# Peptides against a protein of PDB entry 8PQO, part 11

Target 1, 252 residues: chain A of PDB entry 8PQO
Amino acid sequence: VLLKEYRVILPVSVDEYQVGQLYSVAEASKNETGGGEGVEVLVNEPYEKDGEKGQYTHKIYHLQSKVPTFVRMLAPEGALNIHEKAWNAYPYCRTVITNEYMKEDFLIKIETWHKPDLGTQENVHKLEPEAWKHVEAVYIDIADRSQVLSKDYKAEEDPAKFKSIKTGRGPLGPNWKQELVNQKDCPYMCAYKLVTVKFKWWGLQNKVENFIHKQERRLFTNFHRQLFCWLDKWVDLTMDDIRRMEEETKRQ

## One batch from the design tools (peptide; made by RFdiffusion4, then SolubleMPNN)

Design b1_p9_1_s3 (from b1_p9_1, 7 letters changed)
Fold by OpenDDE base, seed 2:
Structure b1_p9_1_s3 (fold): chain B 252 residues (1-252), chain A 9 residues (1-9)
Amino acid sequence: as target 1 above (252 residues)
Amino acid sequence: IASFLKSLI
């Protein structure tokens, strides 16, 4: 098991981020060709549990079309089916990813708290002290180009170049987080993403767990760079606007 | 979130 807490600081409010996240997920999904093929939605319903109220989704990703034919032919039954269970109770979110074949030997869990701070809270997910000692805190700086792979870099998605016309936020210089503390009118937040990865296969555990974390970090970095650089597209949208956009997208 | 799985594959 490998645990890391990714802390993503953004010059947006927690309330703004709710809109921006949903918008950016929708836009990213549109830009990815073939994103709907092999995705089965089993459940999409409101839930209420232990004072948490939100939307529950259960999806299956059928990877049979995404792997080479020889892998598909050799793969055990259920090995290419990935289950995603998600509880979205913003500002708290939880996603659990499992595989039918590996059962308890494979888990990706992503728990996110969105807080109106600069990533200064310790153990926001309330882990046991012994478990918390094993969590690596990883700060993601959306302005730091060195954290972005050259193949993922786009100038139009660079927070160090972007300036929001609607809000006046950006560009984000090297010391933008320190400067933000002095800017009373600029909101900020941190997304605390506790990522738990378990891959219990002898000889491959550490390699696969580290690989998954590397991909998650890459995703979080690119996504939040996009979210910020798309600020002018979503900052004036309401949650009702987002819901309408989601409904329109489901009809296409 | 569907975007997470796409990043892994």
Scores: peptide ipSAE 0.047, ipTM 0.764, DockQ to the pose 0.615
Fold by OpenDDE base, seed 1:
Structure b1_p9_1_s3 (fold): chain B 252 residues (1-252), chain A 9 residues (1-9)
Amino acid sequence: as target 1 above (252 residues)
Amino acid sequence: IASFLKSLI
């Protein structure tokens, strides 16, 4: 098991981020060729449990069309089906990813708190002290080009070049986080993303767990760069506007 | 997650 807490600081409010996240997920999904192919939505309903209220989703990703024919032919039953269960009780979110074949030997869990701070809270997920001491805290700086792979870099998605016309936010210089503390009128937040990766195959555990974390970090970096650089597209949208856009996308 | 799954394969 490998645990890391990714802390993503953004020059947006917690309330703004709720809209921006949903918009950016929808937009990123449109830009992915075949992003809807092989995705089955089993459940999408409100839930209430232990004082937590939100939206529960259960999706299956069928990977049979995404792997080479020889892999598909050799794969055991259920090995290419990935289950995603998500509880969205914003500002808290939890996602659990499992595989039918691997059962208890595979888990990705992503727990996120969105807080109106600069990533200064320790153990925001309230882990036991013994578990918390094994968590690596990883700061993602959306303005730092060195954290972006050359193949993922786009100038139109560079926070160090982007300036919001609607809000006046950006471009983000090297000291943007320190400057933000002095800008009383600019909101800020941190997404605290506790990622738990479990892969119990002997000899491959560390390699696969580290690889998955590397991909998650890459995903979070690119996504939040997009979210910020798309600020002028979503900042004036309401939650009702987002719901309409999601309904329209489901009809296509 | 779709991007993640695509990057694993």
Scores: peptide ipSAE 0.043, ipTM 0.752, DockQ to the pose 0.844
Fold by OpenDDE base, seed 4:
Structure b1_p9_1_s3 (fold): chain B 252 residues (1-252), chain A 9 residues (1-9)
Amino acid sequence: as target 1 above (252 residues)
Amino acid sequence: IASFLKSLI
């Protein structure tokens, strides 16, 4: 098991981020999957549990079309189906990713707290001290181009170049986080993303767990760069606007 | 999600 807490600081409020996240997820999903190809939504409903209220989703990602034919032919049944269960009780979110074939030997858990701070809270997920000492804190700087793979880089998704017309936020220079503290009118937040990766396979555990973390970090980096650079597209939207957009997308 | 599995197998 490998745990890392990714801390993503953004020049948006917690309330703004709720809209921006949903918008950006929808937009990114359209761009990557061609409108949801290979994604089956089994459940999408409100839930209430232990005082937590939110939206529960269960999705299956069918990877059969996304892998080479030889992989598909050799893959055991269920090996190319990934289940994603998500509990979105914003500002808290939990996602659990499993695989039908690997069962208990594979887990990705992503637990996120969104806080109105600069990533300064320790153990926001309230782990036991013994568990917390094994968590690496990883800061993602959305303005740092060195954290972006050249193949993922787009100039229109570069926070160091983007300026929001609607909010005046950006571009984000090298010291943007320090400057933000002095900008009384600019909101900020941190997404604390505790990622737990388990891959139980002899001789490959560490390799695969580290690889998955590398992919998650890449995903979070690119996603939050997009979220910020799309600020003018979503900042004036309400949650009702987002829900309407989601409904319209389901009808297509 | 799809991208990491494609690179594993």
Scores: peptide ipSAE 0.036, ipTM 0.743, DockQ to the pose 0.280
Fold by OpenDDE base, seed 3:
Structure b1_p9_1_s3 (fold): chain B 252 residues (1-252), chain A 9 residues (1-9)
Amino acid sequence: as target 1 above (252 residues)
Amino acid sequence: IASFLKSLI
Protein backbone atom coordinates (compact mmCIF):
# COMPACT_ATOMS: atom_id res chain seq x y z
CA VAL B 1 0.00 0.00 0.00
CA LEU B 2 1.29 3.44 -0.95
CA LEU B 3 -0.36 6.61 0.36
CA LYS B 4 0.27 10.15 -0.84
CA GLU B 5 -1.63 13.35 -0.15
CA TYR B 6 -1.52 15.66 -3.13
CA ARG B 7 -2.11 19.30 -2.21
CA VAL B 8 -3.20 21.49 -5.12
CA ILE B 9 -3.37 25.21 -4.35
CA LEU B 10 -5.50 27.36 -6.64
CA PRO B 11 -6.33 31.08 -6.82
CA VAL B 12 -10.09 30.36 -6.72
CA SER B 13 -12.63 30.03 -3.92
CA VAL B 14 -14.06 26.71 -2.74
CA ASP B 15 -17.42 27.84 -4.14
CA GLU B 16 -15.92 28.81 -7.51
CA TYR B 17 -14.08 25.50 -7.70
CA GLN B 18 -17.33 23.54 -7.48
CA VAL B 19 -18.42 25.05 -10.80
CA GLY B 20 -14.94 25.05 -12.34
CA GLN B 21 -14.34 21.38 -11.56
CA LEU B 22 -17.60 20.24 -13.13
CA TYR B 23 -17.03 22.42 -16.19
CA SER B 24 -13.43 21.26 -16.61
CA VAL B 25 -14.35 17.58 -16.22
CA ALA B 26 -17.00 17.97 -18.91
CA GLU B 27 -14.63 19.88 -21.21
CA ALA B 28 -11.76 17.43 -20.71
CA SER B 29 -14.11 14.50 -21.41
CA LYS B 30 -15.18 16.10 -24.72
CA ASN B 31 -11.55 16.55 -25.77
CA GLU B 32 -10.72 12.89 -25.16
CA THR B 33 -11.18 10.57 -28.14
CA GLY B 34 -13.50 7.65 -27.35
CA GLY B 35 -14.55 9.21 -24.04
CA GLY B 36 -17.86 7.32 -23.85
CA GLU B 37 -16.81 4.06 -25.48
CA GLY B 38 -16.63 1.18 -23.04
CA VAL B 39 -18.09 3.18 -20.14
CA GLU B 40 -21.22 1.78 -18.53
CA VAL B 41 -23.05 3.91 -15.96
CA LEU B 42 -24.76 1.52 -13.55
CA VAL B 43 -25.85 4.05 -10.93
CA ASN B 44 -26.17 7.83 -10.83
CA GLU B 45 -28.31 8.91 -7.89
CA PRO B 46 -28.43 11.13 -4.81
CA TYR B 47 -27.29 9.50 -1.57
CA GLU B 48 -27.45 10.24 2.13
CA LYS B 49 -25.20 8.36 4.55
CA ASP B 50 -23.86 9.23 8.00
CA GLY B 51 -24.91 12.87 7.55
CA GLU B 52 -23.10 13.08 4.18
CA LYS B 53 -25.34 14.12 1.26
CA GLY B 54 -24.26 14.03 -2.34
CA GLN B 55 -24.32 12.26 -5.69
CA TYR B 56 -23.30 8.61 -5.97
CA THR B 57 -22.06 7.15 -9.25
CA HIS B 58 -21.09 3.61 -10.17
CA LYS B 59 -19.39 3.18 -13.54
CA ILE B 60 -17.76 0.23 -15.24
CA TYR B 61 -14.92 0.79 -17.65
CA HIS B 62 -14.73 -2.08 -20.12
CA LEU B 63 -11.15 -2.27 -21.37
CA GLN B 64 -11.70 -5.13 -23.86
CA SER B 65 -11.60 -2.75 -26.84
CA LYS B 66 -8.59 -0.88 -25.42
CA VAL B 67 -6.18 -3.84 -25.19
CA PRO B 68 -4.57 -5.95 -27.94
CA THR B 69 -6.50 -9.03 -29.06
CA PHE B 70 -3.98 -11.42 -27.51
CA VAL B 71 -4.35 -9.70 -24.11
CA ARG B 72 -8.14 -9.89 -24.38
CA MET B 73 -7.94 -13.59 -25.26
CA LEU B 74 -5.66 -14.38 -22.31
CA ALA B 75 -7.33 -12.11 -19.75
CA PRO B 76 -9.33 -13.89 -17.04
CA GLU B 77 -13.01 -13.10 -16.65
CA GLY B 78 -13.51 -9.69 -15.07
CA ALA B 79 -9.83 -8.73 -15.44
CA LEU B 80 -10.62 -6.04 -18.04
CA ASN B 81 -13.53 -4.51 -16.09
CA ILE B 82 -12.73 -1.61 -13.79
CA HIS B 83 -15.37 -0.41 -11.36
CA GLU B 84 -15.42 3.22 -10.29
CA LYS B 85 -17.62 4.15 -7.35
CA ALA B 86 -17.74 7.85 -6.52
CA TRP B 87 -19.41 9.81 -3.74
CA ASN B 88 -19.51 13.52 -4.52
CA ALA B 89 -20.55 15.44 -1.41
CA TYR B 90 -18.71 18.66 -2.27
CA PRO B 91 -16.57 19.96 -0.62
CA TYR B 92 -15.79 16.29 0.13
CA CYS B 93 -15.38 13.66 -2.59
CA ARG B 94 -14.42 9.98 -2.52
CA THR B 95 -13.63 7.69 -5.44
CA VAL B 96 -12.94 3.97 -5.16
CA ILE B 97 -11.55 2.04 -8.13
CA THR B 98 -11.58 -1.76 -8.09
CA ASN B 99 -11.20 -4.68 -10.49
CA GLU B 100 -13.47 -7.74 -10.53
CA TYR B 101 -10.65 -10.24 -11.01
CA MET B 102 -8.13 -8.80 -8.55
CA LYS B 103 -10.74 -8.18 -5.81
CA GLU B 104 -9.02 -7.10 -2.58
CA ASP B 105 -5.57 -7.22 -4.23
CA PHE B 106 -6.27 -4.01 -6.17
CA LEU B 107 -7.57 -0.70 -4.86
CA ILE B 108 -7.26 2.93 -5.82
CA LYS B 109 -8.98 5.27 -3.39
CA ILE B 110 -9.02 9.03 -3.86
CA GLU B 111 -10.44 11.13 -1.05
CA THR B 112 -10.57 14.90 -1.54
CA TRP B 113 -11.25 17.77 0.81
CA HIS B 114 -11.51 21.26 -0.61
CA LYS B 115 -10.47 23.84 1.98
CA PRO B 116 -10.15 27.65 1.90
CA ASP B 117 -6.45 27.57 2.83
CA LEU B 118 -2.95 27.33 1.34
CA GLY B 119 -2.42 23.62 1.99
CA THR B 120 -1.33 24.11 5.61
CA GLN B 121 -3.67 21.63 7.31
CA GLU B 122 -2.17 18.35 8.49
CA ASN B 123 -4.22 15.15 8.45
CA VAL B 124 -7.35 16.80 7.02
CA HIS B 125 -8.66 13.29 6.23
CA LYS B 126 -8.44 12.35 9.95
CA LEU B 127 -6.32 9.22 9.57
CA GLU B 128 -5.08 7.36 12.62
CA PRO B 129 -1.67 8.69 13.70
CA GLU B 130 0.03 5.42 12.74
CA ALA B 131 -1.43 5.62 9.23
CA TRP B 132 -0.79 9.36 8.84
CA LYS B 133 2.95 8.98 9.50
CA HIS B 134 3.18 6.87 6.30
CA VAL B 135 1.54 9.51 4.09
CA GLU B 136 3.82 11.56 1.87
CA ALA B 137 2.54 15.10 1.33
CA VAL B 138 3.10 16.18 -2.28
CA TYR B 139 2.59 19.80 -3.31
CA ILE B 140 1.48 20.39 -6.88
CA ASP B 141 2.35 23.84 -8.21
CA ILE B 142 0.23 24.55 -11.28
CA ALA B 143 2.59 27.36 -12.34
CA ASP B 144 5.72 25.16 -12.24
CA ARG B 145 6.46 24.09 -15.82
CA SER B 146 9.06 21.59 -14.58
CA GLN B 147 6.22 19.45 -13.16
CA VAL B 148 4.65 19.14 -16.64
CA LEU B 149 5.73 16.59 -19.22
CA SER B 150 6.76 18.14 -22.54
CA LYS B 151 4.11 16.07 -24.34
CA ASP B 152 1.38 17.50 -22.07
CA TYR B 153 2.53 21.11 -22.26
CA LYS B 154 0.28 23.60 -24.04
CA ALA B 155 0.89 27.33 -23.98
CA GLU B 156 -2.86 28.05 -23.74
CA GLU B 157 -2.96 25.87 -20.59
CA ASP B 158 0.07 27.52 -18.93
CA PRO B 159 -0.89 29.39 -15.71
CA ALA B 160 2.40 31.31 -15.94
CA LYS B 161 1.14 32.90 -19.19
CA PHE B 162 -2.61 33.06 -18.66
CA LYS B 163 -4.41 36.14 -17.37
CA SER B 164 -8.11 36.03 -16.65
CA ILE B 165 -9.94 38.94 -18.27
CA LYS B 166 -13.00 38.50 -16.07
CA THR B 167 -11.22 38.23 -12.71
CA GLY B 168 -7.79 39.77 -13.35
CA ARG B 169 -6.14 36.65 -11.83
CA GLY B 170 -2.81 35.51 -13.28
CA PRO B 171 -0.34 35.16 -14.70
CA LEU B 172 1.07 33.04 -11.87
CA GLY B 173 4.69 33.96 -11.23
CA PRO B 174 7.22 31.85 -9.30
CA ASN B 175 6.08 33.28 -5.95
CA TRP B 176 2.33 33.46 -6.70
CA LYS B 177 1.32 31.42 -3.62
CA GLN B 178 3.19 33.76 -1.29
CA GLU B 179 1.74 36.80 -3.04
CA LEU B 180 -1.82 35.49 -2.56
CA VAL B 181 -1.55 36.03 1.19
CA ASN B 182 -1.14 39.76 0.54
CA GLN B 183 -3.96 39.98 -2.03
CA LYS B 184 -7.11 40.35 0.08
CA ASP B 185 -9.37 40.33 -2.98
CA CYS B 186 -8.01 37.12 -4.51
CA PRO B 187 -9.62 33.94 -3.15
CA TYR B 188 -7.61 30.78 -2.70
CA MET B 189 -8.16 27.15 -1.84
CA CYS B 190 -6.39 23.83 -1.55
CA ALA B 191 -7.60 20.49 -2.83
CA TYR B 192 -6.25 17.86 -0.42
CA LYS B 193 -6.27 14.61 -2.39
CA LEU B 194 -5.40 11.54 -0.35
CA VAL B 195 -4.57 8.78 -2.81
CA THR B 196 -4.35 5.22 -1.52
CA VAL B 197 -2.96 2.68 -3.98
CA LYS B 198 -2.92 -1.04 -3.25
CA PHE B 199 -1.55 -3.64 -5.65
CA LYS B 200 -0.73 -6.91 -3.87
CA TRP B 201 0.63 -9.05 -6.71
CA TRP B 202 4.02 -10.44 -5.76
CA GLY B 203 6.98 -8.79 -7.46
CA LEU B 204 4.85 -6.00 -8.98
CA GLN B 205 3.53 -4.14 -5.91
CA ASN B 206 6.03 -1.28 -5.72
CA LYS B 207 6.29 -0.85 -9.49
CA VAL B 208 2.55 -0.65 -10.07
CA GLU B 209 1.78 1.44 -6.98
CA ASN B 210 4.43 4.00 -7.92
CA PHE B 211 3.27 4.00 -11.54
CA ILE B 212 -0.35 4.69 -10.54
CA HIS B 213 0.76 7.54 -8.27
CA LYS B 214 2.82 9.01 -11.11
CA GLN B 215 -0.24 8.90 -13.38
CA GLU B 216 -2.51 10.43 -10.72
CA ARG B 217 -0.05 13.26 -10.11
CA ARG B 218 0.18 13.91 -13.85
CA LEU B 219 -3.60 13.96 -14.12
CA PHE B 220 -4.07 16.32 -11.17
CA THR B 221 -1.39 18.66 -12.49
CA ASN B 222 -2.80 18.88 -16.02
CA PHE B 223 -6.42 19.08 -14.89
CA HIS B 224 -5.85 21.97 -12.49
CA ARG B 225 -3.73 23.86 -15.03
CA GLN B 226 -6.69 23.56 -17.42
CA LEU B 227 -9.20 24.52 -14.73
CA PHE B 228 -7.32 27.73 -14.00
CA CYS B 229 -6.66 28.63 -17.64
CA TRP B 230 -10.37 28.05 -18.40
CA LEU B 231 -11.42 30.43 -15.59
CA ASP B 232 -13.05 32.94 -17.96
CA LYS B 233 -15.18 30.14 -19.47
CA TRP B 234 -16.71 28.96 -16.20
CA VAL B 235 -16.42 31.71 -13.54
CA ASP B 236 -19.77 33.30 -14.49
CA LEU B 237 -21.59 29.96 -14.70
CA THR B 238 -24.02 28.84 -12.02
CA MET B 239 -24.65 25.31 -10.81
CA ASP B 240 -27.87 25.43 -12.83
CA ASP B 241 -25.84 26.28 -15.94
CA ILE B 242 -23.61 23.25 -15.24
CA ARG B 243 -26.64 20.99 -14.81
CA ARG B 244 -28.00 22.15 -18.18
CA MET B 245 -24.64 21.50 -19.84
CA GLU B 246 -24.52 17.99 -18.33
CA GLU B 247 -28.04 17.26 -19.58
CA GLU B 248 -27.15 18.50 -23.07
CA THR B 249 -24.02 16.30 -23.07
CA LYS B 250 -26.09 13.23 -22.11
CA ARG B 251 -28.35 13.81 -25.13
CA GLN B 252 -25.43 13.79 -27.57
CA ILE A 1 -13.09 10.73 -13.18
CA ALA A 2 -13.36 9.46 -16.77
CA SER A 3 -10.08 11.30 -17.29
CA PHE A 4 -8.39 9.15 -14.64
CA LEU A 5 -8.81 5.86 -16.46
CA LYS A 6 -7.58 7.29 -19.74
CA SER A 7 -4.40 8.36 -17.97
CA LEU A 8 -3.82 4.78 -16.75
CA ILE A 9 -4.18 3.28 -20.26
Scores: peptide ipSAE 0.047, ipTM 0.765, DockQ to the pose 0.772; fails the geometry check

Design b1_p9_1_s4 (from b1_p9_1, 6 letters changed)
Fold by OpenDDE base, seed 4:
Structure b1_p9_1_s4 (fold): chain B 252 residues (1-252), chain A 9 residues (1-9)
Amino acid sequence: as target 1 above (252 residues)
Amino acid sequence: MDSLLKALL
């Protein structure tokens, strides 16, 4: 088991981020070739549990078309089906990723708190002290180009170059987080993403767990760079606008 | 977070 808490600081409010996240998710999905292919939505319903209210989703990602033919031919039944269960109770979200073949030997859990701070809270997910001491805190700086793979870099998605016309936010210089503290009119938040990875295969555990964390970090970095650089596209949208956009996308 | 897995895979 490998746990890391990714802390993503953004010059947006918690309320703004709710809109921006949903917009950016929708936009990223449109830009993906075949983004709807092999995705089965089993459940999409409201839930209430232990005072938590939100939206529950259960999706299956069928990876048969996304892997090489030789992998598909050698893969056991269910090995290429990934289940995603998500509980979205913003500002809290939990996602659990499992595989039919691996069962208890594979788990990715992503638990996110969105807080109106600069990533200064310790153990926001309220882990037991013995568990918390094993969590690596990883800060993602969306302005730091060195955290971006050259193959993922796009100039139009560079927070160090982007300036929001609507809000005046950006470009984000090397000291943008320190400068933000002095800017009374600029909101800020941190997304605290506790990622738990389990891969219980002998000899491969550490390699696969570290690989998954590397991919998650890459994904979070690129996504939040996009979210910020798309600020002018979503900052004036309401949650009702987002819902309408989602409904329009489902009809296509 | 639905698209996060799509971007990963």
Scores: peptide ipSAE 0.054, ipTM 0.792, DockQ to the pose 0.401
Fold by OpenDDE base, seed 3:
Structure b1_p9_1_s4 (fold): chain B 252 residues (1-252), chain A 9 residues (1-9)
Amino acid sequence: as target 1 above (252 residues)
Amino acid sequence: MDSLLKALL
């Protein structure tokens, strides 16, 4: 098991982020080839549990069409089905990813708290002390180009170049996080993303767990760079606007 | 990919 807490600081409020996240997910989704193909939505409903209220989703990703024929022919039953269960109770979110074949030997869990701070809270997910001592805290700086793969880099998605016309936020210089503390009119938040990866196959555990973390970090970095650089597209939207956009997208 | 993106985010 490999645990890392990714801390993503953004020059937006927790309330703004709720809109920006939904917008940016929808926008990024449109840009992905084969979006929705091989995705089965089993459940999409409101939930209430232990005082937590939100939206629950259960999806299956069928990978049979995404792998070579020989892999499909040799794959055990359920090996190419990925289950995603998500609880969105913003500002708290939890996603659990499992595989039918691997059962308890495979888990990706992503738990996110969105807090109005600069990533300074320790153990925001309230782990036991023995578990918390094994968590690596990883800061993602959306302005740091060195954290972005050359193949993922786009100048229009570079926070170090972007200036929001609507808010006046950006560009983000090398010391932007320190400067935020002195800018009373600029909101900020941190997304604390605790990622738990478990892959219990002998000889592959460390390799796969580290690989998954590398992919998650890449995803979080690119997504939040986009979210910030798209600020002028979503900052004036309401949650009702987002709901309308989601309904329109479902009809297409 | 859309749904994975939503879930992973």
Scores: peptide ipSAE 0.059, ipTM 0.782, DockQ to the pose 0.259; fails the geometry check
Fold by OpenDDE base, seed 1:
Structure b1_p9_1_s4 (fold): chain B 252 residues (1-252), chain A 9 residues (1-9)
Amino acid sequence: as target 1 above (252 residues)
Amino acid sequence: MDSLLKALL
């Protein structure tokens, strides 16, 4: 098991981020060829549990079309089906990813708190002290080009170049986080993303767990760079606007 | 893998 807490600081409010996240997920999904292909939505309903209220989703990702024919022919039953269970109780979110074949030997869990701070809270997920001491805290700086792979870099998605016309935010210089503390009119937040990866195959555990974390970090970096650089597209949208856009997309 | 992870954000 490998745990890391990714802390993503953004010059947006917690309330703004709720809209921006949903918009950016929808936009990123449109830009991916086959993003909806092989996705089955089993459940999408409101839930209430232990005082937590939100939206529960259960999706299956069928990977049969995404792997070579020889892999598909040799794969055990259920090996190419990925289950995603998500509890969205914003500002808290939890996602659990499992595989039918691997059962308890495979888990990806992503737990996120969105807080109106600069990533200074320790153990925001309230882990036991013994578990918390094994968590690596990883700061993602959306302005730091060195954290972006050359193949993922786009100038139009560079926070160090982007200037929001609607809000006046950006471009983000090297000291943007320190400068933000002095800018009383600029909101800020941190997404604290605790990622738990478990892969219990002997000899491959560390390699696969580290690989998954590398992909998650890459995803979080690119996504939040997009979210910020798309600020002028979503900052004036309401949650009702987002819901309408989601309904329109489901009808296509 | 990249498409699956984008749906998780």
Scores: peptide ipSAE 0.055, ipTM 0.777, DockQ to the pose 0.279
Fold by OpenDDE base, seed 2:
Structure b1_p9_1_s4 (fold): chain B 252 residues (1-252), chain A 9 residues (1-9)
Amino acid sequence: as target 1 above (252 residues)
Amino acid sequence: MDSLLKALL
């Protein structure tokens, strides 16, 4: 098991981020080719549990069309089916990813708290002290180009170049986080993403767990760079606007 | 955050 807490600081409010996240997910999904094939939505319903209210989703990703034919022919039953269970109770979110074949030997869990701070809270997910000692805190700086792979870099998605016309936020210089403290009119937040990766195959555990974390970090970095650089597209939208856009997209 | 797997695959 490998645990890391990714802390993503953004010059947006927690309330703004709710809109921006939903917009950016929808926009990113449109830009990905073939993202609709092999996705089965089993459940999409409101839930209430232990004072948490939100939306629960259960999706199956069928990877049979996304792997080479020889892999598909040799894959055990259920090996190419990935279950994603998500509890969205913003500002708290939890996603659990499992595989039918590997059962308890494979888990990706992503738990996110969105807080109106600069990533200064320790153990926001309230782990046991012994478990918390094993969590690596990883700060993602959306302005740091060195954290972005050259193949993922786009100039239009560079926070160090982008300036929001609507809000005046950006560009984000090397010391932007320190400067935020002095900018009373600029909201900020941190997304605390506790990622738990479990891959219990002998000899491959560390390699696969580290690989998954590398992919998650890459995803979080690119996504939040996009979210910020798309600020002018979503900052004036309401949650009702987002819901309408989602409904319109489901009808197409 | 939902649909993370969709964004990774």
Scores: peptide ipSAE 0.055, ipTM 0.797, DockQ to the pose 0.355

Design b1_p9_2_s1 (from b1_p9_2, 6 letters changed)
Fold by OpenDDE base, seed 1:
Structure b1_p9_2_s1 (fold): chain B 252 residues (1-252), chain A 9 residues (1-9)
Amino acid sequence: as target 1 above (252 residues)
Amino acid sequence: MLELYKLFA
């Protein structure tokens, strides 16, 4: 098991991020080949548990069409079905990813708190001390070009170049986080993303767990760079606007 | 690897 807490600081408010996140997910999905192909939504309903209220979703990602034919032919039953269970009780979110074939031997859990701070809180997920001491805190700086792979880099998605016309935020220089505290008109937040990766396969556990973390970090970095650079597209939208957009997309 | 942006929804 490998745990890391990714801390993503953004020059947006917690309330703004709720809209921006949903918009950016929708937009990113449109730009990717395959969109919703192979995605089955089993459950999408409100939930209430232990004082937590939110939206619960259960999706299956069918990867049969996404792998080479020879892999599909050799794959055990259920090996190419990924289950995603998500509890969205914003500003808290939890996502659990499992595989039908691997069962308890595979887990990706992502627990996120969105806080109006600069990533200074320790153990925001309230882990036991023994568990917390094994968590690596990883800061993602959306303005840091060195954290972006060359193949992922787009100039129009570079926070160091982007300036929001609607808000005046950006471009983000090397010291943008330090300067932010003195900018009373600019809100800020941190997404604390505790990622737990478990892959129980003798000889491959560490390699796969590290690989998954590398991919998650890459995803978080690129996504939040997009989210910020798309600020002018979503900052004036409401949650009702987002809901309408989602409904319209479902009808297509 | 598939970029699962749905993880954020």
Scores: peptide ipSAE 0.047, ipTM 0.780, DockQ to the pose 0.165
Fold by OpenDDE base, seed 2:
Structure b1_p9_2_s1 (fold): chain B 252 residues (1-252), chain A 9 residues (1-9)
Amino acid sequence: as target 1 above (252 residues)
Amino acid sequence: MLELYKLFA
């Protein structure tokens, strides 16, 4: 089991992020051409449980063409079906990813708290001390070009170049986070994403767990760079607006 | 709902 807490600091408010996240998901999905191996949405509905209200989704990812060769060689045909169950009760979200073949031997759990701080809270997910001591905190700096793979880099999605016309935020220089606290008119938040990866296969555990973390980090980095650079597109949208956009995307 | 979507969708 490998646990890391990714902390993504953004120059947006928690409330803004809710809009931006949903918008960016919808927008990003339009840009994905897919590979035929698609995402099957089994459930997408509001839920209420123990006073928590949010959106529940159950998706199946068919990943044969999306995983490295070594993973494909290890998995029987049809075993690369990944179930994603997500509870989005913003500002708290939980995603549980399982595999039909590996069952209890495979788990990705992503728990996210969105807090109006600069990523300074320790153990925001309230793990037991013994568990928390094994969690690596990983800061994602959306302005740091070195954290972006060359193949993923787009100048139009570079926070170090982007200037929001509507908000005046950006570009994000090397010390943007330090400067942010002194900018009264610029809100900020941190997405604390605790990622638990379990891959119980002797000899491959570390390789796969680290690979998954690498992909998650890559995803989080690229997504939040997009989210920020698309600020002018979504900052004035309402939740109803982005919900409509999300529904339109589903129909495609 | 975002965690794998961008990479695998």
Scores: peptide ipSAE 0.047, ipTM 0.784, DockQ to the pose 0.173
Fold by OpenDDE base, seed 4:
Structure b1_p9_2_s1 (fold): chain B 252 residues (1-252), chain A 9 residues (1-9)
Amino acid sequence: as target 1 above (252 residues)
Amino acid sequence: MLELYKLFA
């Protein structure tokens, strides 16, 4: 098991981020080839449990069309089906990813707190001290181009180049976080994303767990760069607007 | 596979 807490600081408020996140997810989904192809939504409904209230989703990602034929032919039944169960009780979110074949031997859990700070809180997810000692905190700087793979880089998604017309935020220079502290009128938040990865196959555990973390980091980095650079597209949207967009995307 | 990861909530 490998745990890392990714801390993504953004020059947006927690409330803004709620809109921006949903917009960016929807937009990213549209931009992907197939726009939800291979994704089966089993459940999408409100939930309330133990004081937590939000939206619950259960999706299956069918990867059969996303892997080479020989992999598909040799893959055990269920091996290419990934289940995603998500509880979105913003500002807290939890996503659990499992695989039909690996069962208990595979887990990706992503727990996110969105806080109006600069990523300075320790153990925001309230792990036991012994567990917390083994969590690596990883800071994602959306303005740092060196954290972006060359193949993922897009100039239009570069916070170091983007200037929001509607808000005046950006571009984000090398010291943007330090400068942000002195800008009273600019909101900021941190997404604390505790990622737990378990891949319990002897000989492959560490390799796969590290690989998954690498991919998650990549995803978080690119996503939040997009989120910020799309600020002018979503900052004036309401949650109702977002919900309509989501429904429209589901129909595509 | 990475492309599908973008769809994760």
Scores: peptide ipSAE 0.048, ipTM 0.768, DockQ to the pose 0.209
Fold by OpenDDE base, seed 3:
Structure b1_p9_2_s1 (fold): chain B 252 residues (1-252), chain A 9 residues (1-9)
Amino acid sequence: as target 1 above (252 residues)
Amino acid sequence: MLELYKLFA
């Protein structure tokens, strides 16, 4: 098991982020090749548990069409089905990813708290001390080009070049986080993403767990760079506007 | 598979 807490600081408020996140997810989904091909939505309903209220979704990603024929033919039953269960109770979110074949031997869990701070809280997910001491904190700086793979880099998604016309935020220089503290009119937040990866197959645990974390970090980095650079597209949107965009995305 | 931003929804 490998745990890392990714901390993403953004020059937006927690309330703004709720809109921006949903917009950026919808926008990114439109740009995906093949869109929702092979995605089955089993459940999409409100939930309430232990005082937590939100939206619960259960999706299955069928990978049969995404692998070569010989792989599909040799794959055990359920091996190419990935289950995603998500509890969205913003500002808290939890996503659990499992596989039918691997069962208890495979888990990706992503738990996110969105807080109006600069990523300074320790153990925001309230782990036991023994567990927390094994968590690596990883700071993602959306303005740092060195954290972006060359193949992922786009100038129009570079926070170091973007300036919001509507808000005046950006571009983000090398010391943007420190400068933000003295800008009373600019909101800020941190997304604390605790990622738990378990892959218990003999001889592959460390390699696969580290690989998955590398992919998650890449995803979080690119997503939040997009979110910020798309600020002018979503900052004036209402939640009703977002819901309409989500419905349009589902139809594609 | 992980590059689908649906994990954030």
Scores: peptide ipSAE 0.048, ipTM 0.780, DockQ to the pose 0.167

